# Peptides against a protein of PDB entry 4GXB, part 84

Target 1, 277 residues: chain A of PDB entry 4GXB
Amino acid sequence: VPTEEVSLEVLLSNGQKVLVNVLTSDQTEDVLEAVAAKLDLPDDLIGYFSLFLVREKEDGAFSFVRKLQEFELPYVSVTSLRSQEYKIVLRKSYWDSAYDDDVMENRVGLNLLYAQTVSDIERGWILVTKEQHRQLKSLQEKVSKKEFLRLAQTLRHYGYLRFDACVADFPEKDCPVVVSAGNSELSLQLRLPGQQLREGSFRVTRMRCWRVTSSVPLPSGSTSSPGRGRGEVRLELAFEYLMSKDRLQWVTITSPQAIMMSICLQSMVDELMVKKS

## One batch from the design tools (peptide; made by RFdiffusion4, then SolubleMPNN)

Design b2_p17_2_s1 (from b2_p17_2, 9 letters changed)
Fold by OpenDDE base, seed 2:
Structure b2_p17_2_s1 (fold): chain B 277 residues (1-277), chain A 17 residues (1-17)
Amino acid sequence: as target 1 above (277 residues)
Amino acid sequence: PRPTSSISELARKLFFE
């Protein structure tokens, strides 16, 4: 691709648009730096954020596709998909809320975390009670960003990334689940007809391994899986989990976001490894 | 058709911790 100056749109979690002038040849870090500069985010805080490729849904929600890798050219990565629904999103890329303290020390960092958190709550990624919601709204009205974040940090699934509804083979085959990644775990939420909400917590430290599998379903005349076009790739994330002492069990999640899930797992593992060093 | 898979290795370092 010839090197040209282009205008690239990068979205914040709340949909706020950040326009940056970059080269088509600029790599992910270059674009990230450009975004940081545009936002006046200090260089020492850039590492707390990453660029993600997402698909914007009709309701404005983001379906995370993957994290942009260092060698990628964000402009090419997003435009090559030839669909306006694909966007580049800036989001924090760490999991431990302790790192919020570093980011919150800066005005811009604070604003980014605040905007992300507000959005995550509004989208139901962070789970709140009615009372908590009232408290959060009050703080939001006061524009007390630090207090808002401190309260939010105590909430269920704070810092989690929520995926689109998908299917898992746990606790039984073909269970509709909502997967969320955060706090060094995958949370699988399941609601079966007539049953209460069930949540399975799978800590990465109890995962012996995981894998992403890509397969092309064979055209079978009768299995019109709704929404899958002819030849659509099926992605699965499988992990082997220590259910109890000396008892390993495979859990498989079927999702178009299996790659993103694996990226989250790796990222969580990487962060834990850094903490151990 | 044979599915393609990738397996993470770093997870093993944290296993049982």
Scores: peptide ipSAE 0.026, ipTM 0.636, DockQ to the pose 0.093
Fold by OpenDDE base, seed 3:
Structure b2_p17_2_s1 (fold): chain B 277 residues (1-277), chain A 17 residues (1-17)
Amino acid sequence: as target 1 above (277 residues)
Amino acid sequence: PRPTSSISELARKLFFE
C-alpha cells in the first residue's frame, strides 16, 4: 500500500468514535499516539492502553480478535480484511486494578476507565447483583466517576475480557462454556439445563504450558457445525493444568478467539513477571 | 494436512509459583 494520509477510525469500548489523521505506513504506536493526542491523554499514560482488532457483532458488541502488535500497520491490518465489521478499539491493557490508580489521576484517563467500565457492566462482562447495580446507577447519575470505579473494582470479573460462547472438553467433552480472562486466570463458566452455574478457575501460575492449534477440518459427509463452512480454520487453545498435587491435565477450548485467549495469557504472564522483577 | 501450533514459553517460569 502506498504511503498516504488517511482518516482512521478508532473506537472506545462504548462505541465512541475517535477519528485520527495518520499515514498508512504508521505503526501501532504511531496510531496510538495519535489517538492519545486526539483525546488529550498524556504521554506517560499511553502505555496503559493498547489497540485491538475486534469484530463488531450485529448487536454492537465487540468480539476481540487480537491485540495489534508493535510492528503492525493498523490501517493495513483492518482494511485488508475487507469487511466493515472489523474495527480498531482502544482499551486498557493491564490486568492489576492497582494500575487504575495511576490512570485515574488524570482526567482523560479517568474518563477512559469510566467509559470502559460502564460498557463492561452493560455488556455483562462484569457481574453485578441487583443491589450493586442500583448503587452503580446511583453513582452514574451523580457522575461520580471515581466512586463508581472504586465500587466496580470490587465486582466479580472486573477487568476481565469476556469471549464469545464456545466449547471446551472440561468438565466433560463438548461442554458449552463462556470463557473470560482476567486476574491472572481463565474463567470457564458452564450452565447446563436445570443445573447451577459452574465455574472453573484456571490460574496461569498453575499452567505448565499452553498452545494454539490451527487445523482445517477434513470434508466429512456430515454437515459441519453451524457457522463453519468448508475450508474454515478451526482454532483450539489447549493448556496443561495442575489440577492437584502431581496431577496434570490438558484442557482444550475450541474457539475462533483462541489466538486472543493466548494473547491474554501471555499478557497476564508478562505482567506477573514485571511484578516479580 | 497437519495442524500448526504455537506453544507458550513464559508460562513455564511461573509454573508452581
Scores: peptide ipSAE 0.022, ipTM 0.618, DockQ to the pose 0.094; fails the geometry check
Fold by OpenDDE base, seed 1:
Structure b2_p17_2_s1 (fold): chain B 277 residues (1-277), chain A 17 residues (1-17)
Amino acid sequence: as target 1 above (277 residues)
Amino acid sequence: PRPTSSISELARKLFFE
């Protein structure tokens, strides 16, 4: 791609558009810095955020595809897909809510976290009771962003990334699940007909290893997964988990977002390692 | 199935701590 000046659109979690003028040859960090400058985010807070490639669904929700890597050219990464449904999104890129304290001390950082949190609640990524929702709405009406975040930090799945509904082989084969990543775990939520919501928690510290695999389904395979066209690549995330003392079991998640899930796992592990160092 | 990513070594470190 020839080096030229372009206008690049970067979205916040709430869909707010940030337009930045960058070079097509600008790498991820360069674009991130441009976005930060546009938002008046201090340089020392840039590292708490990352750029993500997402697919915007019909309902306006974001399906996270992957985190943009340092060597990537965001303009090329998004435009090469030749589909307007793909967007670049700015989102916080840490897991421990303790880091919110650093970000919240700055007005812009506070606003970013607030907007993200509001969006996550509205999209059902953060789980709230009716009473909690009422309290949050009250705080939102008062525009008490700090108090809003403090309450939100106590909520179930705060800081989690929620994935699209997919399939896992746990607790049994071909179980429809909703996977969320956060708090150093993968949460697998399952609702079977006539049953209450069940959640399986898989802590990364109990994962011996994980891998992403790709395969092409055979034509004869009646794997009628709804919405997958004939010949589409099947992605799976598999991890070996310590279920009990001296009992390891493989868990496999079949999802187009398997790559993103693995990125989350690695990111959570990395953060834990930093905290232990 | 073809592996698209390597096994996380960092996960192993945490696992065996």
Scores: peptide ipSAE 0.029, ipTM 0.625, DockQ to the pose 0.080
Fold by OpenDDE base, seed 5:
Structure b2_p17_2_s1 (fold): chain B 277 residues (1-277), chain A 17 residues (1-17)
Amino acid sequence: as target 1 above (277 residues)
Amino acid sequence: PRPTSSISELARKLFFE
């Protein structure tokens, strides 16, 4: 791709558009810096955020595809897909809410976290009771961003990334689940017919390993996933989990977002390693 | 076509921790 100056649109979690002028040859960090400059985010806070490739759904929700790698060219990565549904999104890229304290010290950082958190609540990524929602709404009306975040930090799945509904082989084969990543775990929520909502929490520290598999199913039988055509690429995330003492079991998630899930796992592990060093 | 897969390594470092 020839080097040219282009206008690139980067979205915040709430859908706010940030237009930046960059080169087609600018790498992920270059674009991130341009976005930071446009937002007046200080340089020392840039590292708390990343650029993500997402697919915008018809309802405006974002399906996270993957985090853009350092060597990537964001303009090329998004435009090469030749679909308007793909967007680049700026989002915080750490898991421990303790890092919010660093980001919140800056007005722009505070605003970014606030906007993201509001969006996550509105989209149901952060789980709230009716009473909690009332409290949050009150704080939002008062534009008390710090207090809003402090309350939000106590909520279930704060800081989690929620994936699209998919299928897992746990606890039973072909179980419909909603996967969320955060707090050094994968949360698998499922509701089986006639049963209450169940959640399986899989801590990364109890995962011996994980793998992503890409395959093309053979045209044999019915697809396990509704709406998936025969011969389409199937992505699976499998992890070997310590269920109990001396009992390892493979859990397999079938999802188009398997890559993103693995990226989340890796980033959570990386963060834990940094904290332990 | 053969499926492609990758195995994590860092998870093993944190295993049982």
Scores: peptide ipSAE 0.032, ipTM 0.630, DockQ to the pose 0.093

Design b2_p17_2_s2 (from b2_p17_2, 8 letters changed)
Fold by OpenDDE base, seed 5:
Structure b2_p17_2_s2 (fold): chain B 277 residues (1-277), chain A 17 residues (1-17)
Amino acid sequence: as target 1 above (277 residues)
Amino acid sequence: SRPTSSISPLAYKLFYE
């Protein structure tokens, strides 16, 4: 792609549009810096955020595809897909809520966290009770952003990424699950017919290893999941988990977001390593 | 495509040290 000046749209988690003028040859960090400048986000806070490739659903919700890597050219990465459903999103890229304190010290950082958190709650990524929701709405009406975040930080799955409904082989074969990543774990929520909601927590510290595999399923009349065409690439995330003492078991998640899940796992591990260094 | 795999450093310590 020849080097040209282009207008690139970057979305916040809530769908707000940030337009930046960049070069087609600008790498991820260059674009991130341009977005930060447009928002008046200080340089020292840029590292708390990343650019993500997402697929916008019909309802406006985002399905996270992957984090853009340092060597990527965001303009090329998004436009090469030749589909308007793909977007670039700015989101915080740390897991420990303690880092919120650093970001919240700045007005722009505070606003970004607030907007993201509001969106995450509205989308059901953060789990809230009716009473908690009432409290949050009250704080939102008062525009008490700091207080809102402090309350949100106490909520279940605060800071998690929620994935689209998918399938796992745990606890049984072909179980429909909703996976969320955060707090150094994968949370697998499932509701089997006639059963109560169950959640499996898989801590990254108990994962011996994980892998992402891609395969092309053989054409079969009965195996098409809704929304998947025949012969589409099947992605799986498998991890070997220490279930109990001296008992390792493979857990496999079948999801188009398997790559994103693996990125989350690595990111969580990396953050833990930084904290323990 | 080649599968990608990773191991947690913390898990490595748990399993191999």
Scores: peptide ipSAE 0.024, ipTM 0.627, DockQ to the pose 0.105
Fold by OpenDDE base, seed 1:
Order: structure tokens, then sequence, then C-alpha cells
Structure b2_p17_2_s2 (fold): chain B 277 residues (1-277), chain A 17 residues (1-17)
């Protein structure tokens, strides 16, 4: 792509649009800096956020595809897909809520976290009781952003990234699950017919390894995943998990977001390593 | 300390295959 000035749209979690003028040759960090400047986010807080490639669904929800890497050209990465469904989203890129304290000290950082958290609650990424929802709404009406976030930080799946419904082979084959990544774990939620909501927690510290595989279904093979056509690439995330003492078991998640899930796993591990150093 | 993130080399490769 020839180097030229372009207007690039970057979305916040709530769908707010941030337009930045960048070069097509600008790398991810350059674009991120441009977004930060547009928002008046200070330089020392830029590192707490990342740009993500997402697919916008019909309901306006975002399906996270991947994090844009440092060497990438965001304009090229999004436009090369030749679909208006793909967007670039700014989101916080850390897992430990303790880092919120650093971000919340700044007005812009506070606003970003607030907007993201409101959106995550509205989309059901953060799980709330009826009473908690009432309290959150009250705080939102008062525009008490700090108090809102402090309450939100105590909620189930705060800071988690929720994926689209997919299929896993746990606890049994072809189980429909909703996977969420956060707090150094993958949470697999499932609701089987006639059953209560169940959640499996898989801590990254108990994962011996994980891998992503790509395959093409056989013509005669039945697709276990709803909505996948013949010949469509099937992505799987598999991890070997320490279920109990000296008992390892493979768990496989079939999802078009398998790559993003693996990125989350690595990111969570990396953050844990930083905390230990 | 600030949080860091990376991508698995395999995941990156698979994304662009």
Amino acid sequence: as target 1 above (277 residues)
Amino acid sequence: SRPTSSISPLAYKLFYE
C-alpha cells in the first residue's frame, strides 16, 4: 500500500468513534499514540491500552479477532479484510484490576475504563445480580465514575473478555459453552437442557501447554459446530490441564476465536511473569 | 511494573495461513 494520509476510525468499547489522521504506513504504536492524543490520554498511560481487530455483529457487539501487533499497520490490517464489519477497537490490555488504580488517576483514563465497564455490563460480559444492577444504575445516574468502577471491580467476571458461543469437549463432547478469559483463567460456562448454569474454571497456572490448530472438515464429516459450511476452516484451542494430582487431561474448544483465546492466554501468562519479577 | 502482552508465534502463523 502506498504511503498516504488517511482518516482511520477507532472505536471505543461502547461504540464511540475516534477519528485519527494517520499514514497508511503508521505502525500500531503510531496509531495508538494518535488515538491517545485525540483523547488527551497522557503518554504514560498508553501502555495500558491496545488496539484490537474485531468483527462487529449485527447487534453491535464485538467479536474479538486478535490484538494488533507492534509491527502491524492498522490501516492495512483492517482494510485488507474488505469488509465493513471489521473494526479497530481500543480497550484496556491488562488483566489485574490493581492496574486500574494507575489509569483511574487520570480523567481520560477514568472515562475510558468507565465506558468500557458500562459496555461490558450492558453486553453481559460482567455478571451482575438484580441488586447490583440497581446499584450500578444509581451510580451511573449520579455519574459517579470512580464509585461505579470500585463496585464493578468486585463483580463476577470483571475484566474478562467474553467470546462468542462455541463448542467444547468438556465436560462432554459437543458441549455448547461461552468462554471468557480473565483473572488468569478461562471460564467455560454452559447451560445444558434441564440443567443449571455451570461454570468450569481453568487456571492458566494449571495448563501445561496449549495449542491452536487449523483444519478443513472432510466432505463426509459432520460439523459439530453450528453454522459452519462445508470446507470452512475449523479452529480449535486445545490445552492440557492438570485436573487433579498427576492427572492431565486435554480440553478442546472449537471456535473461530481460538487464536484470540490463545492471545489472551499468553497475555495473562506474561502479566503474571511481570508481577513475579 | 507495567503489564506486558505477546502473541504466540504459532497463533500468529495460523492467523495468516
Scores: peptide ipSAE 0.019, ipTM 0.612, DockQ to the pose 0.143
Fold by OpenDDE base, seed 4:
Structure b2_p17_2_s2 (fold): chain B 277 residues (1-277), chain A 17 residues (1-17)
Amino acid sequence: as target 1 above (277 residues)
Amino acid sequence: SRPTSSISPLAYKLFYE
């Protein structure tokens, strides 16, 4: 692609559009810096955020595809897909809520976290009781952003990334689940017919290994992914989990977002390693 | 099936600590 100046749209979590003028040859960090400059985000806070490739659903929700890597050219990455549903989104890229303190100290950082948190609650990524919802709405109406975030930080799945409904082989084969990543874990929520909502928690520190695999189902094969046509690529995230002392078990998640899930796992591990160093 | 990604060496270290 020839080097040209282009207008690139980057979305915030709430769908707010940030237009930046960049070169087609600008790498992820260059684009991120341009977005930061447009928002008046200080340079020392840029590292708390990342650019993500997402698919915008009909309801306006985002299905996260992957994090843009440092060597990527965001303009090329998004336009090469030749579909208007793909967008670039700015989101915080750390897991420990303690880092919120650093970001919230700045007005722009505070606004970004607030917008993200509001969106996550509205989309059901953060789980709230009726009373908590009332309190949050009151704070939102008052535009009390700091208080809103402090309350939100105490909520279940705060800081988690929620994936689209998919299938896992745990606790049994072909279980419909909703996976969320956060707090150094994968949370698998499932509701079997006639049963209450159940949640399985898989801590990354108890994962011996994980891998993403791709396969093409055979027309006669029983391994067809729900909702996928014949011949479509099937992605799976499999991890070997320490269920108990000396008992390892493989858990496999079948999802188009398997790559993004693996990115989250690695990101959570990396953050833990930084804390232990 | 074809693997596309796997656990990093750092993740292994974390697991065994």
Scores: peptide ipSAE 0.027, ipTM 0.648, DockQ to the pose 0.113
Fold by OpenDDE base, seed 2:
Structure b2_p17_2_s2 (fold): chain B 277 residues (1-277), chain A 17 residues (1-17)
Amino acid sequence: as target 1 above (277 residues)
Amino acid sequence: SRPTSSISPLAYKLFYE
């Protein structure tokens, strides 16, 4: 692709648009730096954020596709998909809420975390009780961003990435689940007919290994799941989990976001390794 | 496509050490 100056739109978690002028040849870090500069985010805080490729749903929600890698050209990565539904999103890229303290010291960092957190709550990624919701709304009305974040940090699934509804083979085959990644775990929430909401917590430290597989469904004549065209690739994330002492069990999640899930797993592991060093 | 597999370094230590 010839090097040209282009206007690239990068979205915040809340859908706020940040327009940056970049070169088509600019790599992910270059674009990230441009976004940071546009937002007046200091250089020492850039590393706490990443650019993600997402698909914007009809309701404005984001389905995370993957993290943009360092060698990628964000402009090319997003435009090559030839669909306006794909966007680049800036989001914090760490998991431990302790790092919020570093980011919150800066006005821009604070604003970014606040906007992200508000959005995550509004989208139901962070789970809140009625009373907590009332408290959060009160703080939001007062624009008490630090207090808002401090309260939010105590909430269930704070800092988690929520995926689209998908299917897992746990606890039973073909269980509809909602997967969330955060706090060094995958949370699988499921509601079976006539049953209460159940949550399975899978800590990455108890995952021996994981893998992503892609398969092309054979045109089986009968199970026309209506929405999958004849050639849709099925992605699966499978991990081997230590259920109990000396008992390993494979868990498989079937999801178009399997790649993103694996990226989250690796990212969580990497962060844990940094903390132990 | 060849499946990409990853092992958690922490898990590796837990399981093999």
Scores: peptide ipSAE 0.023, ipTM 0.630, DockQ to the pose 0.106

Design b2_p17_2_s3 (from b2_p17_2, 7 letters changed)
Fold by OpenDDE base, seed 2:
Structure b2_p17_2_s3 (fold): chain B 277 residues (1-277), chain A 17 residues (1-17)
Amino acid sequence: as target 1 above (277 residues)
Amino acid sequence: SVPTSEISPLAYKLFFE
């Protein structure tokens, strides 16, 4: 691709648009720096954020596809998909809420975290009670961003990334689940007909290994799942989990976001390793 | 389907620590 100056749109978690002028040859870090400059985010805070490729749903929600890698050209990565549904999103890229303290000290950082958190609550990524919701709304009305975040940090699934509804083989085969990644775990939420919401927590520290597999379903005549066009690649994330002492069990999640899930796992592990050194 | 097993070496370390 010839090097040309282009206007690239980067979205915040809340859908706010940030337009940056970049070169088609600019790598992920270059684009990230351009976005930071546009937002007046200081250089020392850039590392707390990353660019993600997402698919925007009809309701405006984002389905995270993957994190853009350092060697990628964001303009090419998003435009090559030839669909307006794909967007580049800026989001915080750390898991430990302790790092919020560093980011919140800066006005722009605070605003970014606030906008992300508001969006995550609105989208149901962060779980809130009625009372908590009322408190959050009150703080939002007062535009008390720091207090809002402090309250939000105490909420269930704060800082988690929520994935689209998918299928797992746990606790039973072909269970519909909602997976969320955060706090060094995968949370699997399951609601079976007539049953209460169940949640399984899988800590990354108890995962011996994980893998992503890609398979092309053979045209099996019968199970026309109506929504998957013939020939869609099936992605699975499988991890071997220490269920109890000396008992390992494989858990498999079937999801188009399996790659993103694996990226989250690796990212959480990496962060834990940094904390231990 | 060739499973691309990305065994995170780091996950291994955390598992046995």
Scores: peptide ipSAE 0.028, ipTM 0.658, DockQ to the pose 0.096
Fold by OpenDDE base, seed 4:
Parts: sequence; C-alpha cells; structure tokens
Structure b2_p17_2_s3 (fold): chain B 277 residues (1-277), chain A 17 residues (1-17)
Amino acid sequence: as target 1 above (277 residues)
Amino acid sequence: SVPTSEISPLAYKLFFE
C-alpha cells in the first residue's frame, strides 16, 4: 500500500471514537502513540494499553479477533478485511490489577480504565451481585471514578476478557461453554442439561503447552463441530493440563476466537515471567 | 484435511511454577 496520510478511527471499550491522522505505513506502536497523543495520555502509560482487532456485533458488543502485533500496519489490517464490522479498539493489556495503580494516577488513564470497566460490567464480563450493581450505579451517578474502580477490582472476573459462546470437549464432548481469560487462567463457564451453572478454572501455570489448530472439515469426516458449515475453517485451542499429580489431559476449545485465546494465554504467561524476573 | 498447528514455546517455562 502506498504511503498516504489517512484518518483512522480507534474505538474505546465504551464505543467512543478516537479519530487520528496517521500514515498507512505507520506500525502498531505509531498508531498507539497517535491515539495516546489525541487522548493526552502520557508516554509512560502507553505501554499499559494495546490495539485490538475486533468484530462489532449488532448490539454494539465487541468480539475480539486478535491483538495487533508490532509489525502490523493497523490501517491495512482493518481495511483489508473489507467489512465495516471490523474495528480497532484500545484496551488495557495487562492482567494484574496492581498495575491499575500506575494508570489511575493520571486523569486520562483513570478515564480509560473507568470506561473499560463500565463497559465490561454492562456487557456481563465482570460478574456482579444485585447489591454490588447498586453500589456501582451509585458511584457511576456521582462520577466517582476512583471509588468505582476500587470496588470493581474486588469483583469476580475483573480484568477478564470474555469470549463468545463456543464449544469444548471438557467435561463432555461438544459441551457449550463461555470462556473468559484473566488472572492467569481460562475460566470455562458451562451449563449441562439439568445442571447448575458451573465454572472450570484452568490456571496457565498448570498448562504444559497449548496450540491453535486450523482445519477444514471433510464431508465424510467426524471432524465437523456443531455450528460449522461444510468446508468452513475450524479453529481450535488445545492445551495440555495437569489435572492432578502425574495426570495430564488435553482440553480442546473449538472457537473462531481460538487465536485470541492463545494470545491471552501468552500475554498472561509473559506477565508472570516478568514478575518472576 | 491437513491441520495447521502452532504451539506456544513459552508455556513449558511456567509449568509447575
């Protein structure tokens, strides 16, 4: 693509639009810096955020496709898809809520975390009781952003990224699940017929390895998963998990967001490695 | 069909830690 100056739209978690003037040849970091400048986010806080490619649903919710890599050209990455459904979203890119302390010391950082958290609660990514919801709404009405965040930090699945409903082979074959990534784990929420809602926790520290596999189901093959049409690409995330002492078991998640799930796993691992250094 | 797979090389480093 020829180098040209273009207007690029980057969305916040709440759907607010940030319009930046960039070059088509600008890499992810260049675009991120442009967004930061537009928002008046200090340079030392840029590293706490990343750009993500998402598909916007009809209800305005975001289905995360992948994190934009350093070598990518965000303008090209989003426009090459030739669909208005795809957007670039700015979101925090760390998992440990302790880093919120660094970000919320700045007004802009605080606003970004607040907007993201409000959105995550509204979308059901963060789980709240009725009483907690009341408290959060009260704080929101008062625009008490710091207090709002402090309360939110105590909530279940704070900081998690929630994926679209998909299928896993655990605990049963073709089990419908909702996967969330956060706090160094994959959380699998499932409801089996006649059973209560259950949550399985898979800690990344107990994953020996993981992989993403892409395949095309054959008409005569048993590889077709429910909801996938004939000849459509099937993405799977598989991880080998230490279920108990000396017992490893493969768990496979079938999802169009398998790549994003793997990115989350790697990101959580990377953050843990930094803490251990 | 021939599947394409990618494995995270860093997963092993945190195993049991």
Scores: peptide ipSAE 0.031, ipTM 0.681, DockQ to the pose 0.095
Fold by OpenDDE base, seed 1:
Structure b2_p17_2_s3 (fold): chain B 277 residues (1-277), chain A 17 residues (1-17)
Amino acid sequence: as target 1 above (277 residues)
Amino acid sequence: SVPTSEISPLAYKLFFE
């Protein structure tokens, strides 16, 4: 692509649009810096955020596809998909809520975290009770952003990324699950017929390894699940998990977001390693 | 199936620590 000046749209978690003028040849960091400058986010806080490629759903929700890598050209990455459904989103890229303290010290950082958290609650990524929801709404009405975040930090799945409903082979084959990544774990929520909501927690520290596989489903004469067209690439995330002492078991998640899940796993591991150093 | 096994060397360290 020839080097040209272009207008690039970057979305916040709440769908707010940030327009930046960049070069088509600008790499991810260059675009991120441009977004930061537009928002008046200080340079020392840029590292707490990343650009993500997402697919915007009909309801306005974001399905995270992947994190944009350093060598990528965000303009090319998003436009090459030739679909307006794909967007670039700015989101915090750390997992430990302790880092919120650094970000919240700045007005812009505080606003970004607040907007993201509000959105995550509204989308059901953060789980809240009725009473908690009432408290959050009260704080939101008062525009008490710091207090709002402090309360939110105590909530279940705060800081998690929630994925689209998918399928896992745990606890049984072909179980419908909702996967969320955060707090150094993959949370698998499942509701089996006639059963209460169950959550399986898979800590990354108990994952020996993981892999992403892509396959083209063979035309099995059996009615493919409604909605996957003939020839759609099937992505799977498999991880080998220490279930008990000396007992390893493979768990496989079938999801179009398998790549994003693996990115989250690696990111969580990386953060844990930084904390140990 | 192209298994891209990215065994994170870091995951290995955390697992055996």
Scores: peptide ipSAE 0.032, ipTM 0.719, DockQ to the pose 0.112
Fold by OpenDDE base, seed 3:
Structure b2_p17_2_s3 (fold): chain B 277 residues (1-277), chain A 17 residues (1-17)
Amino acid sequence: as target 1 above (277 residues)
Amino acid sequence: SVPTSEISPLAYKLFFE
């Protein structure tokens, strides 16, 4: 792609559009800086956010595809897909809610976290009771952003990324699950017909290793997923988990977001390492 | 299947700690 100035749209978690003028040759950090400048986000807070490639679903929800890499060209990355459903999203890129304190000190940072949190609640990524929802709405009506976030920080799956429904081999084969990543874990939620919601929590500190595998399934007469045609690449995330003392077990998640899941795992591990240093 | 195994050395460190 020839180097030229272009207008690039970057979305916030709530779908708010941020238009930035960048070069087609600008790398991820350059674009991120442009977005920060447009938002008037201080330079020292830029590192708390990242750009993500997402697919916008019909309902407006975002399916996270991957984090844009440092030397990647965001304009090229998104436009090369030649589909309007793909977007670039700005989102916080840390997991520990303690870092919210740093970000919340700034008006723009506060607004970003607030918008993200509101969106995550609305999308069901953060789990709330009826009473909690009432409290959150009250705070939202009062535009008490700090108080809103403080309450939100106590909620289940605060700061998690929720993935599209997929399949896992845990607790048994071919279990439909909803995976969420956050707080140094993968949460696998399962609801079987007539059964209560079950959740498996897999802490990254108990994962010996993980891998992403791509495969082309053989043409089977039954399309396992309505949206995946015959011959589509199937992605799996497998991790070896310490279930108990000296007992390792592989858990495999079949998901088109397996790559994103692995990115989350690595990111969580990286953050933990920073905290331990 | 093309396995892309990502074994994070950091994950190992955390695992054995």
Scores: peptide ipSAE 0.031, ipTM 0.681, DockQ to the pose 0.111

